# Peptides against a protein of PDB entry 3S8F, part 64

Target 1, 157 residues: chain A of PDB entry 3S8F
Amino acid sequence: VLTLFVAVPSLMTAFTVAASLEFAGRLRGGRGLFGWIRALPWDNPAFVAPVLGLLGFIPGGAGGIVNASFTLDYVVHNTAWVPGHFHLQVASLVTLTAMGSLYWLLPNLTGKPISDAQRRLGLAVVWLWFLGMMIMAVGLHWAGLLNVPRRAYIAQV
Target 2, 166 residues: chain B of PDB entry 3S8F
Amino acid sequence: DEHKAHKAILAYEKGWLAFSLAMLFVFIALIAYTLATHTAGVIPAGKLERVDPTTVRQEGPWADPAQAVVQTGPNQYTVYVLAFAFGYQPNPIEVPQGAEIVFKITSPDVIHGFHVEGTNINVEVLPGEVSTVRYTFKRPGEYRIICNQYCGLGHQNMFGTIVVKE

## One batch from the design tools (peptide; aimed at target 1 L72)

Design b2_p24_7 (made by RFdiffusion4)
Pose (drawn by RFdiffusion4):
Structure b2_p24_7 (pose): chain A 157 residues (1-157), chain B 166 residues (1-166), chain P 24 residues (1-24)
Amino acid sequence: as target 1 above (157 residues)
Amino acid sequence: as target 2 above (166 residues)
Amino acid sequence: TAAVLAVFAAVIAAHLAMLYVVAA
């Protein structure tokens, strides 16, 4: 029960952050129900990386609520589902957010500029990392529901 | 405009938060339902039941695997199961279909998992402790036990079998 | 398994509904 309550701050974060992004998209001229998304600064890796991380957090958090549901944990406990859940949370959102900091924080700390080429390369890196984490989340959640255990060298069997 | 957008955002946020709370409460009620049904039998016994891992293969209910299945009620069998590096004894565990099975599971060495494929049986096995879970097999046949807690280099090949007789 | 998927899907559906409300 208390774990289901720990989920409320992230459910609140989902709204406060989504409304903040929607407000920014509107300020930048976006209209429609989706125009606000397209109008956001998708050429900036510091913007893109946390946003993509937040997108993967939606299934990441859904899996966490499942794991927190006591008897439902007996379906997924110590299976590949668990790494599927935590790659979405820490290996995607937390890691992508830190990667995006290379693009505003590093210049601030070192004075070293980020070139146009380095910016585009950062865009590719955060997209490939995000997409790779999403594909693997699918493989691991599914294999977990099929009772494949975590922490195993299953290629040797 | 900022004042307006702000006001509207807070108003709808309050709504979302109430909905999201109502949803979580429904999940809590649904979990409470499972805890009142036979499906909750796989929840391990909360009572501490200590044993000694260094003598469990020499004395006590785990010393003779052929004697591991004991009828404890008219439709009940207790099964003493040893999960060790890297296997389970007895092998196979043989039980009748439709009977309630109380698995008492310990390990002489390291922590092992006990995950019965196709069931909700999924329990950690700790040396020095006895893990007790309950399940009734409704379908006869062979069930595979998977070790789902890393117990060393033999972990990926650590399996066992439950045969549910007709 | 069904229950796990139902909780999983319900949480995603609720976030999508929230995004719709934010967008509206």

Design b2_p24_7_s1 (made by RFdiffusion4, then SolubleMPNN; from b2_p24_7, 13 letters changed)
Fold by OpenDDE base, seed 2:
Structure b2_p24_7_s1 (fold): chain B 157 residues (1-157), chain C 166 residues (1-166), chain A 24 residues (1-24)
Amino acid sequence: as target 1 above (157 residues)
Amino acid sequence: as target 2 above (166 residues)
Amino acid sequence: VELVEAVHQASVAMLLAMLLDIAA
């Protein structure tokens, strides 16, 4: 019951952000059910980073519900599943949001826009970071389901 | 203008809220499915018990490792296990194959883990509390106990063994 | 655990590579 009380407003908040993205995309000329996604500024690392963070947050949030569920937590507790969840939340969402914030903040602080080269490099960094985090997270969750223990260097798997 | 923008935002929010609710039900359904299809091999037994961690080594059922395995009935045993820095007692734990084993685990010092490889036995052991787990070993052999809660400098080497005999 | 560690190390390596590229 308590888990659901937390999950509902969290989901509402998360998908409200998605609603804002849809609105922004449509303002930028996107049409149709999904055309607004393409209209978003995917050429801006300050935008892409937080969005990728949100994408990582989706499975992480689902994992949060699992971790908060008594019966399911019994399966995953203190296994590699837990760090997998954390890496999606902290190393993906929080870190990518911070990275995106820097791409906005630095130009404003210096009064100089980022160069095109810096922009392209930023995009590469953000996408590679996201890819790495997804690989690690999938591996950790998979290992956790195989009962690989957390905080142990050896396992019978 | 601003009014038109607000109406548009509201429409999108309503759609995404509906989607959000739908996803919530999907997650609930997935949880329900998981619970319905998976069987618990480990059953928590008994009520939450408390012990004094300062005296648990000196008196009571955990005090003597030689008497830690107690037969409570036909093919039923209770095993009183201490998790400590840095090991388990008794070590090894010897139990018969096919017997119903009730593990009663506590700690005299800090929080430890009790993770039995090859099984779904995985509990945290808190000083002052008794963790109770019921399990039946179907296969004979050696099962390693791993500490999966950081407990100090020797944490990585904190292992025990359960020997299941035919 | 070995697989987890390998994936983790690969991720760290990617992070370091990106940081080095930015610093250069």
Scores: peptide ipSAE 0.021, ipTM 0.711, DockQ to the pose 0.029
OpenDDE base, seeds 1, 3, 4, 5: peptide ipSAE 0.019, 0.014, 0.020, 0.020; ipTM 0.749, 0.733, 0.742, 0.713

Design b2_p24_7_s2 (made by RFdiffusion4, then SolubleMPNN; from b2_p24_7, 12 letters changed)
Fold by OpenDDE base, seed 5:
Structure b2_p24_7_s2 (fold): chain B 157 residues (1-157), chain C 166 residues (1-166), chain A 24 residues (1-24)
Amino acid sequence: as target 1 above (157 residues)
Amino acid sequence: as target 2 above (166 residues)
Amino acid sequence: VEAVLAVYDASVAMLLAMLLDIAR
């Protein structure tokens, strides 16, 4: 019940954020259906990290609704699907948001800006983390649908 | 021009809200599809049934593993299974091929899992509650039962076996 | 950059494979 209650506001928030991003991108010179995306500040790891986190949160959020469904939960509960969901929510959204926060916070607290090299490294880290997490999450969800159990070191599929 | 900016934002918000609504229906459809394609062969119980975990080992249908398999019809059986730290009773569980099996599973101690490999049987077992699962084994052989809910130090070694006879 | 792209491609391929597997 709680999950369903929070799902609707969360979904609305997500699309509101997307709308804001589109507006910002268009203000930055982006045009067309997708040009606004390219116009966003993808050179800033403090921006990229939480955005990627949000992208990972989309399938995770959908999975949350699945997990909260009585009938669908029977299919996925206590399978590898569950840790897949967790990794999207925690290890993707939360972790990437934390990473993004650090890229802003540390320079701000120390008064020392990050170098260009550090910026580029930060971008690499964030993207690699995201992509790796997506691979793992997809694999876990797939395994879960194949009835691989959670909290077991063996499986027969 | 703040006013112009607000109008623009509103336009984009409307579009994304429409998209959001559409995606909601897509997710519902996906859920329905998943349910339809991945739940065949197992019928979970909707009835709430309680049992006293402190006496379940001493009296009642779970007390004697030799009496755990009960024929309830020409091709129907009820199997009373205990999940405990750290194993299953009876073990092995012997049932005939092609018969409708109703598993009545409970625990005398802590929460356990009851995951039968090669099937979609996967339920949690709570002390004081009876989990009911209906299944028909179409293939003879051995099916391993795995505990997929952490139940203590011996959790990783908690296994059982269902033997389906021809 | 190439490594990132490779990982991305692999991820997308895996996703598509999963969806196709579910659909069959």
Scores: peptide ipSAE 0.031, ipTM 0.724, DockQ to the pose 0.042
OpenDDE base, seeds 1, 2, 3, 4: peptide ipSAE 0.006, 0.000, 0.023, 0.028; ipTM 0.734, 0.682, 0.741, 0.731

Design b2_p24_7_s3 (made by RFdiffusion4, then SolubleMPNN; from b2_p24_7, 14 letters changed)
Fold by OpenDDE base, seed 4:
Structure b2_p24_7_s3 (fold): chain B 157 residues (1-157), chain C 166 residues (1-166), chain A 24 residues (1-24)
Amino acid sequence: as target 1 above (157 residues)
Amino acid sequence: as target 2 above (166 residues)
Amino acid sequence: KDLVLAVYNASVAMLLEMLLDIAR
C-alpha cells in the first residue's frame, strides 16, 4: 500500500506538465475546455515528439501503479507485462523526448534550421514511432496478462 | 504581464492537481475492481523464510530429491524444490491430482524463476530465501516449469516438469 | 496517405480487439 503513494508525486508532476501545456495553448489563442490543445504547435516535431511520449507515459504510469500493487504484481511480475511497461516508459517517453530534443538541438547547434521536408519527415517519424510503440506495448501487456513469461522463447498460450 | 501569467499558471496547476487526485482515485478504484473480479486465485506470499544456500544441497529437506515430496496431511503435500543452474530438483515432481501442494522453493546458486505453465504459479527464487507457493492441481497431466529470470548461458534451456497423477 | 490511414485503422481495430479480450 505504501508503495502506491509513489503515484502521487508522479501524477502531480505529470499533470503539472499538462498545466504548462494548457497555459501555452491558451497563450497561442486556444479557448474553451479543449481548444487550447489544437492551438499547440503540432507542426513542430520538437514539440510533438515529447508530447506523444507523455501520452504513452500515461498508460505506462497506470501500469506502474499496478506493478506497485503487491497482489497485482503477482499476476504480472516476470511476464511480458513488464517489458510492455518498460517500452512505454523508456522507448516511448524517454525516446520520443530524446527525438524531440534532437529536432530542437541540431538546428541550434548547426545554426541551420531544418527544411520543411525534414520537418514533415520528422513529424511522420514521431507519429509512426508512437503508433508502433502503442501497438507493441499493448501487445506485450496483453501477452503478459495471458501469462506469457518474460525472458522465455516459449509460452503456453 | 508576468503577474497575470503567474496567476494563470497557478490556476491551471490547481486544476490539474485536482484532476491528478481524481485520476489517482480512479486508478485505485480500477485496482480494487481488478482485485475483486480477476485476482481471486492469486496466491499470497508466505512468511519470509531463510536458508543457507551453501549447505542446502547437503542437509535439510532439499538435500534428497527422493524425499522432496512430503505428505503433511490428508491430501496435503509439501514439495521441496531446488532451482539451480540449469534445472529443477526433483525433476519430475510427482503429485496427486486434487491434493493441496505447498511448494518450498530455493536456490543453491543464483536467482531463478519458477513459472508453472497452466497455473498462476510464478515466483522468483532467491538464494538464501525460501519461496512458498500453495496450489491445487485440478487437472492431471504434465506441467512445464519455466525459468523466467535470467540466470546464465543455459537459462533458455532451464525447464522442469510437474507430473500430476490421477 | 491512404496506406497510412489503412495502417492506423487496422491498428485501431487490433487494439480494440485486445481491449475487448482484456475486458471479457
Scores: peptide ipSAE 0.035, ipTM 0.751, DockQ to the pose 0.036
OpenDDE base, seeds 1, 2, 3, 5: peptide ipSAE 0.029, 0.027, 0.027, 0.024; ipTM 0.767, 0.722, 0.761, 0.733

Design b2_p24_7_s4 (made by RFdiffusion4, then SolubleMPNN; from b2_p24_7, 12 letters changed)
Fold by OpenDDE base, seed 5:
Structure b2_p24_7_s4 (fold): chain B 157 residues (1-157), chain C 166 residues (1-166), chain A 24 residues (1-24)
Amino acid sequence: as target 1 above (157 residues)
Amino acid sequence: as target 2 above (166 residues)
Amino acid sequence: RDAVLAVHDASIAMLAEMLLDIAA
């Protein structure tokens, strides 16, 4: 019940951000259904990180609703599915948002802009982190569906 | 101007909010569909059955592992299982193939898990509460019981076995 | 599954190379 209640404002928040992104992309010259996405500042790790976090949060959020369902939770509860969900929410969304925040915060606090090399490194770090998290999350969710138990080092499959 | 920008943002916001609401209904519909089709299987009824965890080892149906398997019908058994730090009793649990088994599981100490590999049996075991699970083993052999709820230093080694006899 | 594992290994290797380049 609580999960379903918080799902509404969470989705509203997520999609309001999406609305802002679409607006920004269109202001930057993006046209069409997807052109505005390409027009966003993908060269800025402070932007890319939280956006990737949000992308990871989509399946995680859907999973939250699944976990809140009695019928569906019966299948996935206390399996590897659950830590998969956690890693999407915490280690993806929260962590990437924190990483992105640092790419903005530290230069502003110190008054020293990041170099181009640091920017490129930041992009690499963020994308690699996201990729790794997606691989792990998919693996954990898949394992969970195969009845691999949570909090156990051994499984039949 | 600023007003024009705000109005434009609002337009996109309305569209995305509508999409958000639509997705919520889709998810709710999917939940309803799963309930209707029972694709996850039968969920045991949440009957509240209580037991005193401080005396469950000394008296009652869980007290003697040798008496834990009770035949209740021609092809029906009730198995009284204790999950404790750090193991299960009886161990092994011996049941016949094809019989309807009702597991009555409780704990004398802390919360444990009762996950039987190769089955849909996966429940948390709370001290003071009796977990009831009904299952019929169609295949003979050994089924491992795994504790999937952290219960202390020996949690990772907490295993049991169900032996299904032909 | 094999494809996922391949991507995983490649990603780890790439990360390792990047870290080595930074350390050098």
Scores: peptide ipSAE 0.019, ipTM 0.728, DockQ to the pose 0.026
OpenDDE base, seeds 1, 2, 3, 4: peptide ipSAE 0.014, 0.019, 0.015, 0.005; ipTM 0.755, 0.709, 0.748, 0.739

Design b2_p24_8 (made by RFdiffusion4)
Pose (drawn by RFdiffusion4):
Structure b2_p24_8 (pose): chain A 157 residues (1-157), chain B 166 residues (1-166), chain P 24 residues (1-24)
Amino acid sequence: as target 1 above (157 residues)
Amino acid sequence: as target 2 above (166 residues)
Amino acid sequence: TAVVMAVVAAVIIAYFAFVYWKLL
């Protein structure tokens, strides 16, 4: 029960952050129900990386609520589902957010500029990392529901 | 405009938060339902039951695997199961279909998992402790036990079998 | 925002319901 309550701050974060992004999209001219998304600064890796990380957090959090549901945990406990859940949370959102900081924080700390080429390369890196984490989340959640255990060298069997 | 957008955002946020709370409460009620049904039998016994891992293969209910299945009620069997590096004894565990099975599971060495494929049986096995879970097999046949807690280099091949007789 | 919140709720309900069904 208390774990289900720990989920409320992230459910609140989902709204406060989503409304902040929508407000920014509208300031930048975006209209429609989706125009506000397209009008956001998708050429900036510091923007893109946490946003993509937040997108993967939606299934990441859904899996966490499942794991927190006591008897439901007996379906997925110590299976590949669990790494599927935590790759979405820490290996995607937390890691992507830190990667995006290379693009505003590093210049601030070192004075070293980020070139146009380095910016595009950062875009590719955060997209590939995010997409790779999403594909693997699918493989691991599904294999987990099929009772494949975590922490195993299953290629040797 | 900012004042307006702000007001509207807070108003709808309050609504979302109430909905999100109502949803979580429904999940809590649904979990409470499972805890009142026979499906909750796989929840391990909360009572501490200590044993000694260094003598469990020499004395006590785990010393003779052929004697591991004991009828404890008219439709009840207790099964003493040893999960060790890297196997389970007895092998196979043989039980009748439709009977309540109380698995008492310990380990002489390291922590092992006990995950019965196709069931909700999924319990950690700690040396020095006895893990007790309950389940009734409704379908006869062979069930595979998977070790789902890393117990060393033999972990990926650590399996066992439950045969549910007709 | 409303669409995003709907998606968030639907995904959470779908995961919970599917795993709950499998449990039973």

Design b2_p24_8_s1 (made by RFdiffusion4, then SolubleMPNN; from b2_p24_8, 15 letters changed)
Fold by OpenDDE base, seed 1:
Parts: structure tokens; sequence; C-alpha cells
Structure b2_p24_8_s1 (fold): chain B 157 residues (1-157), chain C 166 residues (1-166), chain A 24 residues (1-24)
């Protein structure tokens, strides 16, 4: 039960990240409630990828709180819910952050910028990856709530 | 102004911290409620019951499948279930509809899962430990038991059946 | 920030309550 307080640092980190993004957007000329979002560098896959990962981490982190709850975990443990959770955490946040890091790292190491074609391809890749992960995650969480077991080829529904 | 922005951010951070703590306390309270009322069928309030996995098949309440279902009250039963590679004992488990069933599940070999289709019964079964789950079957019929924890080569075929009699 | 916090909090509440409902 007290384990849930481990979520506090994570929630505070979430705030810090969001605040940092807003601050950055405002520094780039964004104004108003939503203008700062548009001002962020959405044309750069090195930025877009980790941000999409963070968005995926929202439901994933929420699920983490659920999974860490004694009685709630009883219901979701070893169901399709669990793969849905860690795919958001690992396959979304970690993977997209890694992908984004490469889009920064390679140009930095080589001293040569990526071409516009490569940049556009990179954007397509990270957005499609995010979309696929979200579809899968929603499906797995839904299946988990329907008591579809993990590590089984059959299910009641 | 960076200074003004900093002050504003700190104020929001403080607010978010307060909200986060409040929300977590609510979650804890809700969880505590379910634990106190045993609504989930999990019995958390007991000492961890342990058994010797090397002898559990030879002696004790799990040794004889014919004696696995024990009536403990007018409408209460305890069922001693073994999860093993690769099946469940007894199989089928026969219980009456509407009775309160306490499943006491253990394993003589490796870790298994005990997931009953159509129910929320879902526990991992560890050798040397007894998993206790309480459930009342409201509908008669057959309920399949599925192993949802990898336990070896025959894991995918490890099934059991609970037969609920009218 | 407020929008993000709202989204995060709503998500946490929704998932928690959805799973919690299975216990009732």
Amino acid sequence: as target 1 above (157 residues)
Amino acid sequence: as target 2 above (166 residues)
Amino acid sequence: VELFMALLSATMLTEFLTVYAKLL
C-alpha cells in the first residue's frame, strides 16, 4: 500500500518535463494556452520521438500505479494488461527516446546534418511507431480487462 | 521574465505535489477498503502458509484428490488444489453453486498460474507457499483453469476444470 | 502544464477506477 508513494517522484518528474516543454515553447515564440506547443520543433524527429514516448508513458505510468496496487494487481496480473503496460514503458518511451537520440547523435558524430528526405522519413517512422504502439496497448489493456490471460493461446472471449 | 516564470512554476509544482499526494491517498484508501472487506477474494490478513513441496503429494490435505474438497460449513468448502507440471489436481474440481469456496493452492514442482475463466480468480502458485482465494460461483457449469505463468514445455496445454453443480 | 497535468490525472483516475470496478 505504501509502495504507491514511490509514484510521487515520478509525478513530480512528469511536471518538470511538462514545464520544461512549455518553457521551451514559449522561448521559441509560442504564446497563450496552446501556442507554446506549436512552437516546439515538431519538424525534428530527435524531438518528436521522445515526446511521443512521454505521451505513451502517461497511460503506462498510470498502469504502473495500478499494477503496484495489491488488490488491483490481483485482477490484472498475468493478463494481457501487463504486456500492454510494459510495451508503453519500454517499446514506447524507451524505444522512441532511443530512436530520437540516434537522430541527434548520428548527425552530431558525423558532423553532417541529415537530409530533408531522411528527416521526413524519420518523422514518419516515429509517428507510425507511436500509432502502432498505442493501438496495441489499448487492445492489450482492453483484453486484460476482459480477463484474457497472458501466456495462453486461448481466452474466454 | 525568467524570475516571474520561475516563481509561477514553483507555485504550480507545489500545487501538483499536493494534488498528487491527495490522489494517492484516495487510491490507498480505496485499496484499503477492498482489503478490509475482502471483496477481491484475496485473504491478506493471515500469516503466510507454507508447505514442503517435496512431501505435499505424499501427506497432508493435498495428497488425496478424493479428499480435496472439504466441507467446512453449511455452505462453505475448502478445496485443496495442486498445480503441477502439467495440470491440476483434483481435476475436475466439483463444488456446489452458491457455496463459498476457499481455494488453497500450492505446487509440488515449479511456479504455476491459477486463472479461472469467467472469474477474477487469478493467482501465482509457488512451491512451498499456499495461495488462498475465496470465491462463490453464482452460475453452474464448467469453468476452465488456465496456467498463465510459464512453467515448462507443457505450459500451453496445462488446463483444469471446475464443475459447479446446481 | 495545466493541460498536461489534467491529462495525466484523468488517465490515472480512469485506469484506477476501471480496474477497481472489477473488484466490486
Scores: peptide ipSAE 0.564, ipTM 0.888, DockQ to the pose 0.807
OpenDDE base, seeds 2, 3, 4, 5: peptide ipSAE 0.495, 0.455, 0.500, 0.475; ipTM 0.847, 0.850, 0.865, 0.838

Design b2_p24_8_s2 (made by RFdiffusion4, then SolubleMPNN; from b2_p24_8, 17 letters changed)
Fold by OpenDDE base, seed 1:
Structure b2_p24_8_s2 (fold): chain B 157 residues (1-157), chain C 166 residues (1-166), chain A 24 residues (1-24)
Amino acid sequence: as target 1 above (157 residues)
Amino acid sequence: as target 2 above (166 residues)
Amino acid sequence: VEVFMQLLSETMLREFLTVYALLL
């Protein structure tokens, strides 16, 4: 009856997080429609990682609506589309959030700040992970739409 | 000031809500486009039917592969297919080109997949339930059936064939 | 166009709009 009502808590969270990011950016001196984005701490892997995860989670969430739709699920079910979806959700958001949490947690627990070299390396790792994940996810979704089956090593495509 | 911060957050939230609403329509449009370009639409399914998986091989329309293809009209057929570990029966499934085919698929053992290459036929097959798929083959030839649901050690080698005759 | 019209008639759209209406 209201299957998609399940999306309400997630959407509320997404909107709140987005609003919080904008607020934080403006507090840091960002102005204009997009200036607040630039003002966010993009030099901190503990910040960048979960934010990139959130960016991947958005299209993943849209895919969730597709997967939950009776008619649309018939098209995508048990195709490469499905692993494409949960790689955005788990391997992007969850994994990147875990990475970001680590960059925050370890310095705080040890009382030792990360070096500048470690910080730059962390940024590189997070961005490369995100890029690779997006490429894979797009490929899997594309393959799924071309009717490439899940859990099969062959396809007629 | 907490009060000022609250008001500011609410203003930003309203903007993001509006954005999200707009994106809804974008997503729908993109979905429609992808379906139109990559699929032939949704294949209608029949009503939910149940069977006893323990007896489906001994009695009923799935018991004899030689009687699996039933003509129900001048250009209409029903095909009773079993998906089992690890194959399909009948195999091959022989149907005429241009005929409306109703596949009635069930399993005597575990959950399987029924994915027909070159078509949009893709259903899970559950023991105790009958999956119904309606399709018309426009082109003659051989269509491979692939199991896309893990069903055991032989899953990766579980294939069938539909032969469409002129 | 036909696919689009089908999507609009489905429960998905109605439910989605309901969710958004509740959030606004």
Scores: peptide ipSAE 0.018, ipTM 0.732, DockQ to the pose 0.042
OpenDDE base, seeds 2, 3, 4, 5: peptide ipSAE 0.015, 0.011, 0.014, 0.007; ipTM 0.694, 0.721, 0.715, 0.699

Design b2_p24_8_s3 (made by RFdiffusion4, then SolubleMPNN; from b2_p24_8, 17 letters changed)
Fold by OpenDDE base, seed 1:
Structure b2_p24_8_s3 (fold): chain B 157 residues (1-157), chain C 166 residues (1-166), chain A 24 residues (1-24)
Amino acid sequence: as target 1 above (157 residues)
Amino acid sequence: as target 2 above (166 residues)
Amino acid sequence: VEAFMKLLRDTMLEEFLLVYAKLL
């Protein structure tokens, strides 16, 4: 019975990714404790999208621990909490990573760089997507904590 | 150049690894503190109880809805509930206010949900297994039972009622 | 912190202890 042991590889991966981001930021001229974050290529949707996905994945991962706990699962199971969790995992991380991948892949496959307008549009898309996902996820988790049932069109609240 | 880059990457990885380990110890410390100060309230897992879903409707405590509510002691009852496609029995479930109710819930067909509005009762009901939930209704009235596990075409309309009498 | 401690008390204590034991 090592349910939470599954979190160990995930945490290791998360911190390794963070280390890579820090290295990249510092390589780009960022200095100090947080200056490397500002130095990252926030003007590139191919970068921004998966990073936003990772940010959404963090609370989702924490929720995964909750869902895997016997006692807490009793509280959240088959409530709106569960959809809130996997929307952070799938609709945030996976989807945003896919979006970001396209912004890298398509220019490389076609041999044509994206225009500045396309770049700005891409940034708007991924940021708006992230914002929407966060709002929805917070709402679903909130509803779940209020015992709103999953797979039901009615609720006591 | 490659060697220099490798060393730099390793340094950052070590830093983040150290952070992760530190956080691990923080979590362990919090667990230890919680355990030391709040030992009460931990509910151990119940015993696994099995039933034959193919015969549960014909034999045993779930067979007769009229006998589903059993008084087991002073102000204590056991209620044998079946969740089936697509409803609950008995329906309504009638229990007295303030009594300790032990719900024994199983299914003769597929997996269902047993979600009682206004309460924290929310369990999945698996054929062949008995879900046990203990609850005391403090307020009289009607409590709706909702199936929150997809169980077929009639899932969305699968409801029951618990009537708590004064 | 209080909310976190409550969470640990109610749900995660055994799992975390098991993980910790295996990691040592």
Scores: peptide ipSAE 0.000, ipTM 0.735, DockQ to the pose 0.054
OpenDDE base, seeds 2, 3, 4, 5: peptide ipSAE 0.000, 0.000, 0.000, 0.000; ipTM 0.690, 0.723, 0.707, 0.701

Design b2_p24_8_s4 (made by RFdiffusion4, then SolubleMPNN; from b2_p24_8, 16 letters changed)
Fold by OpenDDE base, seed 1:
Structure b2_p24_8_s4 (fold): chain B 157 residues (1-157), chain C 166 residues (1-166), chain A 24 residues (1-24)
Amino acid sequence: as target 1 above (157 residues)
Amino acid sequence: as target 2 above (166 residues)
Amino acid sequence: VEAFMALLMATMLREFLLVYALLL
């Protein structure tokens, strides 16, 4: 039960990140409730990738609270639910952040900007990765709720 | 202007903190309610029971599979199950339909899983510890036990059967 | 920020209830 207090600083961090994005969008000319989102640099894979990772992290974080709950964990533990959670946290947030960091780091280190073609390819890669990851994660969580066991090739369903 | 911005940010931070705390307490309350009302699965109020994994096969309630199913009361049974590399004992486990079954599961070797298809029974089995699960089978038939914790080369073939008699 | 909070709340509640329903 006490372990759930970890959710407090995690949510505070989520707020700080979201607020920073809003501030950045507003500085770039975005106005209104949602206009700041459009003003963010969606043409830059170094920005898009980690943001998509954050979006995947939302359901993953929610699932983390479920997984940390004594009673609820009894239902989901060692089912396909758990790999679903991991793929949202690691393969989505961490991986996409790493990918985004690469798109920033290489041009910065070499002093050479990426070409427009490379930029567009990068955007395609991170969006496709995110889409595929979300499909897989939803499928795994669904299978987990259907009591499909983890680390088994046979399931009743 | 800067002062106003800081004031607004602080207000949002306070709101977010309140939200976070509120959600935390809601989840805790719901979990507590579930623990208070739920009668199947892991027994929350159960004491930590320890056993010696090196002797559990030779002595005690897990030693003889023929004596693994013990009637403890009217329509109540305790089943002493061993999960081992690579199977379950006894196999099959035979229990009556409609009876309250308390599974006492341990391992003599490594960590295993105990996942019963068609039920919500799903626990890890640790050497030296006894996992206690309560369940009532409402439907007769065969229920497959699956190991869902990697336990070695034969993990994928580690199955058991619970036979529920009418 | 408010919209974000609403999204988080909805997501957390949804997942909780889905698992909770299977437990009961």
Scores: peptide ipSAE 0.233, ipTM 0.832, DockQ to the pose 0.720
OpenDDE base, seeds 2, 3, 4, 5: peptide ipSAE 0.028, 0.030, 0.066, 0.048; ipTM 0.723, 0.762, 0.757, 0.727; seed 4 fails the geometry check

